# Ledger of designs, part 95: peptides against a protein of PDB entry 3EFO

Target 1, 262 residues: chain A of PDB entry 3EFO
Amino acid sequence: SQLADLYKSCETDALINFFAKSAFKAVLHQPLKVIREILVNQTAHMLACYRKNCASPSAASQLILPDSMKVLPVYMNCLLKNCVLLSRPEISTDERAYQRQLVMTMGVADSQLFFYPQLLPIHTLDVKSTMLPAAVRCSESRLSEEGIFLLANGLHMFLWLGVSSPPELIQGIFNVPSFAHINTDMTLLPEVGNPYSQQLRMIMGIIQQKRPYSMKLTIVKQREQPEMVFRQFLVEDKGLYGGSSYVDFLCCVHKEICQLLN

## One batch from the design tools (peptide; made by RFdiffusion4, then SolubleMPNN)

Design b2_p10_7_s1 (from b2_p10_7 with E2T V9I)
Fold by OpenDDE base, seed 3:
Structure b2_p10_7_s1 (fold): chain B 262 residues (1-262), chain A 10 residues (1-10)
Amino acid sequence: as target 1 above (262 residues)
Amino acid sequence: LTVIPEPVIE
């Protein structure tokens, strides 16, 4: 059917860009609560329509997503959790205005990366490979105390270090004896010159390519205060200011779909 | 709280 073909051809990244810009424009004229409700409703309606008209027969209790929209819910939740759409007094007006203007000028690729960061397990790097390591889901559950992770969202870059990260990697990256010796005030990695260091720098370079803004590097040690800032980018987890986790959002969307169909 | 199965991707 034409409708089925439409869902198969759907470009979710373009939709997210559209919804983001539409919502951020609406902030000027509509209450934030209303905008958030509209976004949830739109998500539910699109998925309800698919469930009703296109999806394979299944139990009503199942949440069915077309492959083209498999990441739509997580991106929509990220949009909903953006400071521009939150009514928390802890978020300054200046910060809201800044991020609003940034997103309003972003292309599809930029907004995709902005809302859902790349999180790379660089402790597993193959120094002989020219490919980037496979990104993991942006959740604390994917981190490990023994791991080292690079996170980037087009504006910020973080190097997160587990408390038990391998000393040999610490030496390789920072040229210091141990985790405790790492200076987190640095914004540039030292030129150590070993293959691992070179590979990491190459990866950072690739991530920086084709991005409109230069991403400053922040070194983050697990269990230190600055880690709290890093955790804000673990977008599938619960937000600091009351935003839902991805799982919670899925439940919310599923309930609304059921209400629409029953 | 609603407990739902994992999403089915088609």
Scores: peptide ipSAE 0.235, ipTM 0.806, DockQ to the pose 0.165
Fold by OpenDDE base, seed 4:
Structure b2_p10_7_s1 (fold): chain B 262 residues (1-262), chain A 10 residues (1-10)
Amino acid sequence: as target 1 above (262 residues)
Amino acid sequence: LTVIPEPVIE
């Protein structure tokens, strides 16, 4: 059917870009609450339509996503959790304006990365590999105290160190003997010169490549205060400012879909 | 909280 073809051809990243720009334009003349509701409703309507007209027969209790939109909910949740759409006094007008303007000018690829960061397990880095480490889901559940992770969203770059991160890797990256010796005030990694350090720098370079903005590097130690900033980018978790986790959002969307179909 | 099964991707 034409509708089935439409869903098959759907490009979620482009759709998210559209929704983001539409929403961020709307903030100028509509209440944030209304905008958020519209986004959720649109998400639910799209998925309800699929469930009704295209999806394989299944129980009403089942949430069904077309493959092309399998990441739509998570990205929509990320959009909803963006500071531009949050009615929080803790967020300055300037910050909202800044991020709004940024997104309004972002292409599809940029907005995709912006809303859902790359989180790379650096502790698994193969110095002989030409490929980036496989990204993990942006959730605390995917971190490990023994791990080192690089997060990038096109604007910010974080190197997160678990409290039990391997001393040998710490030595390799920072040329210090232990986690405690890492200086988190640095914005550049030292040029240690070993293969691991070089590979990490190369990875960082690749991530920075073709990005319109230079990403400042922030070194983050687990359980230190700056980690809270890092955690804001774990977009599948509950947001600091009241945003839903991915799971909670799925439940919300599912509920709305059921309401639309029943 | 509403508990839903894992989404089916097709």
Scores: peptide ipSAE 0.234, ipTM 0.808, DockQ to the pose 0.166
Fold by OpenDDE base, seed 2:
Structure b2_p10_7_s1 (fold): chain B 262 residues (1-262), chain A 10 residues (1-10)
Amino acid sequence: as target 1 above (262 residues)
Amino acid sequence: LTVIPEPVIE
């Protein structure tokens, strides 16, 4: 059907960009609560329409997504959790204004990365490979105390180190003997010159390529205070300022879809 | 909260 073809050709990243800009424009003349409700409703309506008209028959308990929109909910939740759309007093008007303006000028690719960061397990790097490590889901559940992860959202870059990170990798990256010796105040990695360091720097360079802004590097040790900032970029987890986890949002969307179809 | 099955992707 024509509708089925529409969903098949859907570009979720473009939709998110559109929704983000529309919502951020609406902030100027509509209450944040209303904007959030509209976004959720739009999401639910699109998916309900698919369920009703295109989806294969399935139990009502199932959330059915077209492949082209498989990540729509997670991105939508990320949008909803953006500081621009949150009413919490802890978020300054300046920060909201800043991020609003940033997103308003972002292209599709930029906004995609902005709302859902790339999280790379760099402790798994193959120094002989030219391929980037496969990104993992942005959730604490995907981190490991033994791991080292690079997170980037086009504006910020974080190098997260587990408390049990391999000393060999620490030595390779920082040229220090242990986790405790890592200086988190540095914003640049030392040029150690070994293959691992070179590979990491290459990866960081690739990530930085074609980004409109130079990403600030923050080195984060697990269980230290700055990690709290890092965790805010684990967008599938529950937000600090009232945002839902991805799972909770899925439940919310599913419920609304069911309501629309009942 | 409510637990739902993983999304079915078509």
Scores: peptide ipSAE 0.244, ipTM 0.809, DockQ to the pose 0.165
Fold by OpenDDE base, seed 5:
Structure b2_p10_7_s1 (fold): chain B 262 residues (1-262), chain A 10 residues (1-10)
Amino acid sequence: as target 1 above (262 residues)
Amino acid sequence: LTVIPEPVIE
């Protein structure tokens, strides 16, 4: 059907960019609550239409997504959790204005990375491989105390270190003997010169080369205060300022779809 | 609930 073809041709990254810019434009003349409701409604309607007209018959308990929109909900949730759309007094007007303007000028690729960061388990790096490590989902559940992770969203770059991260990797990256010796005030990695350090720098370079803005590097130790800032970028988790986890959002969307189809 | 694949780095 024509409708099925439409869904197959859908580009989620383009949609999220459109929704983001539309929503951020609407902030100027509509209440935030209304904007959020519209976004959820639009998401639910699109998916309900798919289920009704395109999807294979399935149990009502199942959430069915077309392949082209398989990541639409997660990105939509990230959009909804952006400070521009959150009605929280803790978020300054300046921060809202800043992020609003940033997104309004972002291309499709930029907004995709902005809303859903790359989280890379760099502790698993194979120095013999030229391939980038596979990104993991942006959730605390994917972190490990023994791990080292690089997070990038096009504007910020974080190097997160678990409290039990391997001393040999710490030595390789920072040229210090232990976790305790890492200086988190640094914004640049030392040029240690070993293969692991070089590969990490290469990865960081590749990530940076794809972005229009120079990303500031923040070193984050697990269980230290700056980790709280880092955790805000774990977008699949529950947000600090009332945003839903991805799982909770899926439940919400599913419920809305069911209501539309019943 | 739908489980989405992990992000792919290009």
Scores: peptide ipSAE 0.027, ipTM 0.684, DockQ to the pose 0.213

Design b2_p10_7_s2 (from b2_p10_7 with V3I V9I)
Fold by OpenDDE base, seed 3:
Structure b2_p10_7_s2 (fold): chain B 262 residues (1-262), chain A 10 residues (1-10)
Amino acid sequence: as target 1 above (262 residues)
Amino acid sequence: LEIIPEPVIE
């Protein structure tokens, strides 16, 4: 059918880019609450239409997503949780304006990475492998106290260190004997020169590749104050300023879909 | 709290 073909050909990343720019433009003349509602409604309507007209027979209670839109909800939630769309006094006007302008100029690939960061388990690196480690979901549940993770969203890069990070890795990356000795004020990794350090630097280089802006590196120790900033990029978790977790958002969307279909 | 089935991807 024509609709089935439409959903099959849908490019979620392009759609998110469009929604983001449309929403961020609308901020200038519409209330934020209205904009958020529109985005949720649009999400629900698209999925409801699929469920009604294209989806295979299944229980009405099932949340059915076309493959082309399997990540639409998570990206949409990330968009909704962006500071530009949040009416919180804790967020400065300058920050909203800055991010708004950034997104307005982003291409499809840029906005995709911006809204959903890449989170890599660096502690699992095999120095003999040339492959990048597989990214994990952007949630605290995927972190470990024994782990070291690299996060990048095209604008910022974070190296997160668990409190129980392996001393040998700390030595390999920072050339210091322990977690406590790591200086988090640095914005560049030292040139240690061992295979692990070189591989990490290579990975960072690959991540930086094809990005329009240079990502400044921030070193983050678990349980230190700067970790709060890092955690804001764990976009599947509940936001600090009232944003929903991915799971909560799915429930919300599902409820709205059911309402539309009943 | 609403519990829903895992999303089905087609």
Scores: peptide ipSAE 0.148, ipTM 0.762, DockQ to the pose 0.166
Fold by OpenDDE base, seed 5:
Structure b2_p10_7_s2 (fold): chain B 262 residues (1-262), chain A 10 residues (1-10)
Amino acid sequence: as target 1 above (262 residues)
Amino acid sequence: LEIIPEPVIE
């Protein structure tokens, strides 16, 4: 059908960019609550329309998404959890203004990465491979105390180290013998020169090359204060200021879709 | 396009 073709031609990254800019523009004229409601409603309506007119018959308990929008909910949740759209008094006006202006000028690729960061398990790197490691879901559940992860959202880059991260990797990256010896005040990795270090630097370089802004590197030790900032970028988890987890948001959207179809 | 992991659809 024509509708099916429309959904197939739709791109989630473009939609999120549009929704983000539209919402951030609306912030100047409409209450935040209304804006959030509109975004959720639009999401639900689009998905409900697909289910009604395009999707094959299935159990009502199943959430069916068009392939082109299969990740729309996760991105939408990230948008809804952005400080610009949150009504929390804990969020400064300056931060809202800053992020609003940033997103208003972002292209599709930039906004995609901004709302959903790349989280790379660099502790699993194969020094013999030239491929980037596969990104994992931006959730604490995907972290491990034994792991080392690189997170990038186009503006910030974090190197997160578990408390039990391998000493060999620590030595390889930082040229120090243990986790305790890592200086988190550094903004640059040392030139250690071993294959692992070189590969990590290469990966960081590749990530940086795709972005218009130079990302500041922050070294984060698990259970230290800066980890709290890092966790804000684990966008599939529950937000610091009351935003829903991805799972909770999916349930919410699904419920609203069902209401529209019943 | 940047690739993100597939969401869990339940």
Scores: peptide ipSAE 0.027, ipTM 0.662, DockQ to the pose 0.121
Fold by OpenDDE base, seed 2:
Structure b2_p10_7_s2 (fold): chain B 262 residues (1-262), chain A 10 residues (1-10)
Amino acid sequence: as target 1 above (262 residues)
Amino acid sequence: LEIIPEPVIE
């Protein structure tokens, strides 16, 4: 069917870009609550339509998403959790204005990365491979105290170090003997010169490539104060300022879909 | 698009 074809051809990244810009434009004329409701409603309606008209028969309790939009909910939740759409006193007007303007000028690729960061397990790097490590879900549950992770959203880059990060990797990256010796005030990695360091720098360069802004690098030690900022980019987790976890949001969307199909 | 596993809710 034409409808099925539409869903097959749908690009979630383009949709999120559209929804983001639409919503961020709407904030000038509509209450945030209404905007959020509209976004959820639009998401639910799109998915409900698929469920009703395109999906194979299945139990009503099951959430069925088209492959092309299987990640729509997670991105939508990220959008909903953006400071521009949150009415919290802890969020400054300036910050909202800044991010609003940023997103309004972002292309599809930029907004995709912005709303859902890349989280790369750096500790798994194979120095003999030219491939980037596979990204993991942006959730604390995917972190490891023994791991080192690089997070990037096109504007910020974080190198997160677990408290039990391998000393050999710390030495390789920072040329220091231990976790405790890492200077978190650094905004640049030292040029240690070993293969691991070079590969990490290469990866960072690749991530930075073709981005409109130079990403600020922040070194983050687990359980230190700056980690709180880092955790805000773990977008699948519950937000600090009233945003839902992905799981909670997914349940919400599912419920809404069911209601629409009743 | 980044490959994210499809959610399953029962």
Scores: peptide ipSAE 0.035, ipTM 0.722, DockQ to the pose 0.146
Fold by OpenDDE base, seed 4:
Structure b2_p10_7_s2 (fold): chain B 262 residues (1-262), chain A 10 residues (1-10)
Amino acid sequence: as target 1 above (262 residues)
Amino acid sequence: LEIIPEPVIE
């Protein structure tokens, strides 16, 4: 059917870009609550339409997503949790304005990365490989106390270190003997010169490529205060300012879909 | 690589 073809051809990244810009434009003349409701409603309607008209027969209780929109909910949740759409006094007007303007000028690729960061397990880095390590889901559950992770969203870059991260890697990256010796005030990795360090730097360079903004590097130690900032970018988790986890959002969307269909 | 969730909601 034409609808089925439409859903197959639809790209979530483009949709999110559209929704983001639309929403961020709307904040100037509509209440945030209304905007959020519209976004959720649109999400539910699109998915309900698919379920009704395109999806194969299945249990009504099951959430069915078209392949092209499998990641729509997670991105939508990220959008909903963006500071621009949150009415929280903790978020400065300047910050909201800044991010709003940024997104308003972002292309599809930029907004995709912005809303859902890359989280790379650096501790698994193969110095012999030219490929980036496979990204993991942006959730605390995917972190490891023994791991080192690089997060990038096109604007910020974080190097997160678990409390039990391998001393060998720490030595390789920072040229210090232990986790405790890492200086988190640095914004640049030292020029250690070993293969691992060089590979990491190369990866960081690749990530920086094709991005319109230079990403500042922040070194984050697990369980230290700055980690809280890092956790904000674990977008599948509950937001600091009241945003839902991905799972909770899925549940919400599912319920709304059911309401639409029943 | 794009992260693709596989949600199952019952």
Scores: peptide ipSAE 0.031, ipTM 0.684, DockQ to the pose 0.114

Design b2_p10_7_s3 (from b2_p10_7, 4 letters changed)
Fold by OpenDDE base, seed 5:
Structure b2_p10_7_s3 (fold): chain B 262 residues (1-262), chain A 10 residues (1-10)
Amino acid sequence: as target 1 above (262 residues)
Amino acid sequence: LTIVPEPVIE
C-alpha cells in the first residue's frame, strides 16, 4: 500500500529533527505541557496508524514498530526529556534558551547525536584494531565498575571511569598508578604515548572530526559528584528532572496506541 | 554516527 511505502521511506533522524525544531519553536507561544502532549500524541498516532493499516495482526500486548521508526520512541523520549521542554524550576531560563538555539540550528546528524549520545566501552579496546568500539545503549545498566566509557553528544565529551577500572588502563591513559591519582580537573588527556593512549586519542579525534563544535572533555570518576552530570546523558534511564526511562516511555506510548485503536 | 538501539518490550 501507499501508506506502507510511506513508512518504509520514513527517516527517524529527520523526523526527530523536525519534531525538535517544531517543538522548540512552539515553546515561544505554547505551554510546555501542551507541547509535550502534542509530541506524544503525534508519536502514538503515527504508530497506531501503522499498526492499524500496515502491521501484521498481533496481540494487543505487543508494541509493533516499523523498521524505519524502530528508534523513534527512544529519540522522542530524549526530546521530551530535554531541558527546553521540561517544566522544572531547577532548569534555568538561560540553559533553556541556549539549548533551544543550539537545536534550532542543528542538522539531522547533529540532532541525532545530541539527543542520543554515543557511549563507547573503551576499556574493551583492541589496540590492534582500527575499528571503533561498538557503542552501547545509554543506560547506567551498561556501565561497569571495572569499565571505562567515553560518552559524546556532539557538544560534550565525558570519560567515565569505574571505581574498579583496571590500573593498567589508568596508567595507560593518565600515566598515574591508580584511580585515586586521576585528576578530574583536567580537560585534556596526557600524551602518554603508548598504543592504548594513542588509540583512545584517535577515537576521540574521529568523534570530534564529525562534529561542528569542539567538545569539551570532562573526566568523571564513578561515585564522585560530577558523575551526576554525566548520568544525565544516560538518556535511556529515568531523568533527574522527571523524565521517563525509555522503558517507561515505551509503555506510555503503547498505552496511547491501544487507546487510539480501541 | 549514533547507535541505533533496539526496542525492548517487557
Scores: peptide ipSAE 0.063, ipTM 0.722, DockQ to the pose 0.151
Fold by OpenDDE base, seed 3:
Structure b2_p10_7_s3 (fold): chain B 262 residues (1-262), chain A 10 residues (1-10)
Amino acid sequence: as target 1 above (262 residues)
Amino acid sequence: LTIVPEPVIE
């Protein structure tokens, strides 16, 4: 059917860009609560329509997604959790205005990366490989105390270090004896010159390519105060200011779909 | 990416 073909051809990244810009325009004239409700409703309606008209027969309790929209809910939740759409007094008006204007000018690729960062387990790097390591889900559950992770969202870049990260990697990256010796005030990695350091720098360079803004590097040690800032970018987890985890959001959307269909 | 709860993807 034409409808089935439409869902197959759907580009989720383009939809997220559209929804983001539409919502961020609407904040000028509509209450934030209303905008959030509209976004959730739109998500549920699109998926309900698919379930009703296109999906294979299945139990009503099952959540059915077209492959083209398999990541729509997670991106939508990220949009909903953006400071522009939150009504928390802890978020300054200036910050809201800044991020609103940034997103309003973003292309599809930029907004995709902005809402869902790349989180790379660089402690597993193959120094002989030219490919980027496979990104992991942006959740604390994917971090390890023994690991080192690079996070980037097109605006910020973080190098997160587990408290038990390998001393040899610490030496390789920072040219210091141990985790305790790492200076987190630095914004540039030293030119150590070993293969691991060079590979990491290459990866950082690739990530920076084709991005409209230069991403400043922030070094983050696990269990130190600055880690809280880093954790804000673990977008699948619960938000600091009351935003839902991805799991909670998915359950919410599923319930709404069921309500629409029953 | 695998999501939880795991939906049916078509």
Scores: peptide ipSAE 0.063, ipTM 0.736, DockQ to the pose 0.146
Fold by OpenDDE base, seed 2:
Structure b2_p10_7_s3 (fold): chain B 262 residues (1-262), chain A 10 residues (1-10)
Amino acid sequence: as target 1 above (262 residues)
Amino acid sequence: LTIVPEPVIE
């Protein structure tokens, strides 16, 4: 069917870019509440249409997503959780204005990374491999106290270290003996020169490639205050300023889809 | 709530 073809050819990253720019433009003329509602409605309508016209019959408890848009909800939730669309007093007008302008100029690839960061388990690196580690979902549930993770969203780069991260890796990256010795005030990794350090730097370089802005590096220790900033980029989790978790958002979308189909 | 397919981020 024509609809099936449409969903097959749909590019979620392009849609998110479009929705983001549309929403951020609308902020100038419409209340944030209305904009958020529109975005949710648009998401629900698209998915409801798929379910009605393209999906096989299934239980009402199931949320059936077209393959091409299987990640649409998570990106949409990320958009909804962006400071530009939040009306919390904790978010300054300047910050909203800044991010609004940034996104308005972003291409599809940039906005994709911006809204959903790349989170890499670098503690799993194979120094003999040229392959990047597979990204994990941006949720605290995917972190481990024994792990070291690199997060990048095109503007910021975070190196997150678990409290029990391997001393060998810490030494390899920072040339210090333990977690406690890591200086989180540094914005550059030291030139240690060992294979692991070189590989990490290579990965960071690859991530930085093709990005319009130089990403600032922030070193984050688990359970320290700066980790709170890092956690804001775990976009599948509940937001600090009223944003929903991905799971909660899915429930919301599912409910609205059901309403549309009833 | 069952999600089909499960979202995958690459």
Scores: peptide ipSAE 0.031, ipTM 0.666, DockQ to the pose 0.778
Fold by OpenDDE base, seed 4:
Structure b2_p10_7_s3 (fold): chain B 262 residues (1-262), chain A 10 residues (1-10)
Amino acid sequence: as target 1 above (262 residues)
Amino acid sequence: LTIVPEPVIE
């Protein structure tokens, strides 16, 4: 069907860019609550149309996502959880204005990364590989106490260290004997010179080269206070400022879809 | 609630 073809051609990243810019423009003239509702409604509407016209028959309890839009909900949730769309006193007006302006000028690729960070398991790094490690979903559930992860969203870069991260990797990256010896005040990795360190630096360089803004590196130790900042970028989790987890958002969207279809 | 398909994040 024509509609099916439309969904097949749909690019979620482009839609998110559009929705983000539209929403961020609207914040100047409309209440945040209304904007959020519109975004959710639009999401539900699109998915409802798919369900009605394109999806195979299924039980009402099942949320069927089109392949081309399978990640739309997660990105929409990320958008909804952005500080620009949150009326929180903890977020300064300047910060909102800054992020708003940034997104308003972002291309599709930039906004995609901005809303959904790249989270890379560095502890699995193959020094002989020319490819970046496969990204994991931005959730605490995907982290491990034994792991080391690099997170980048185009503006910020974090190196997260699990409390039980391998000492050999710690030494390889930081040239210190243990987790406890890592200085989290540094914004640059030391030039240790071993293959692992070099590869990590190369990866960081590649990530940086693809982005228009210089990303400051923040070293984060698990269970330390600065980790809270890092966790804000685990966008599939429940947000610090009242944003829903991805799962909760899906439930919400599902409910609205059902309402539209009934 | 069953979600199909599971999202794949690149």
Scores: peptide ipSAE 0.025, ipTM 0.637, DockQ to the pose 0.765

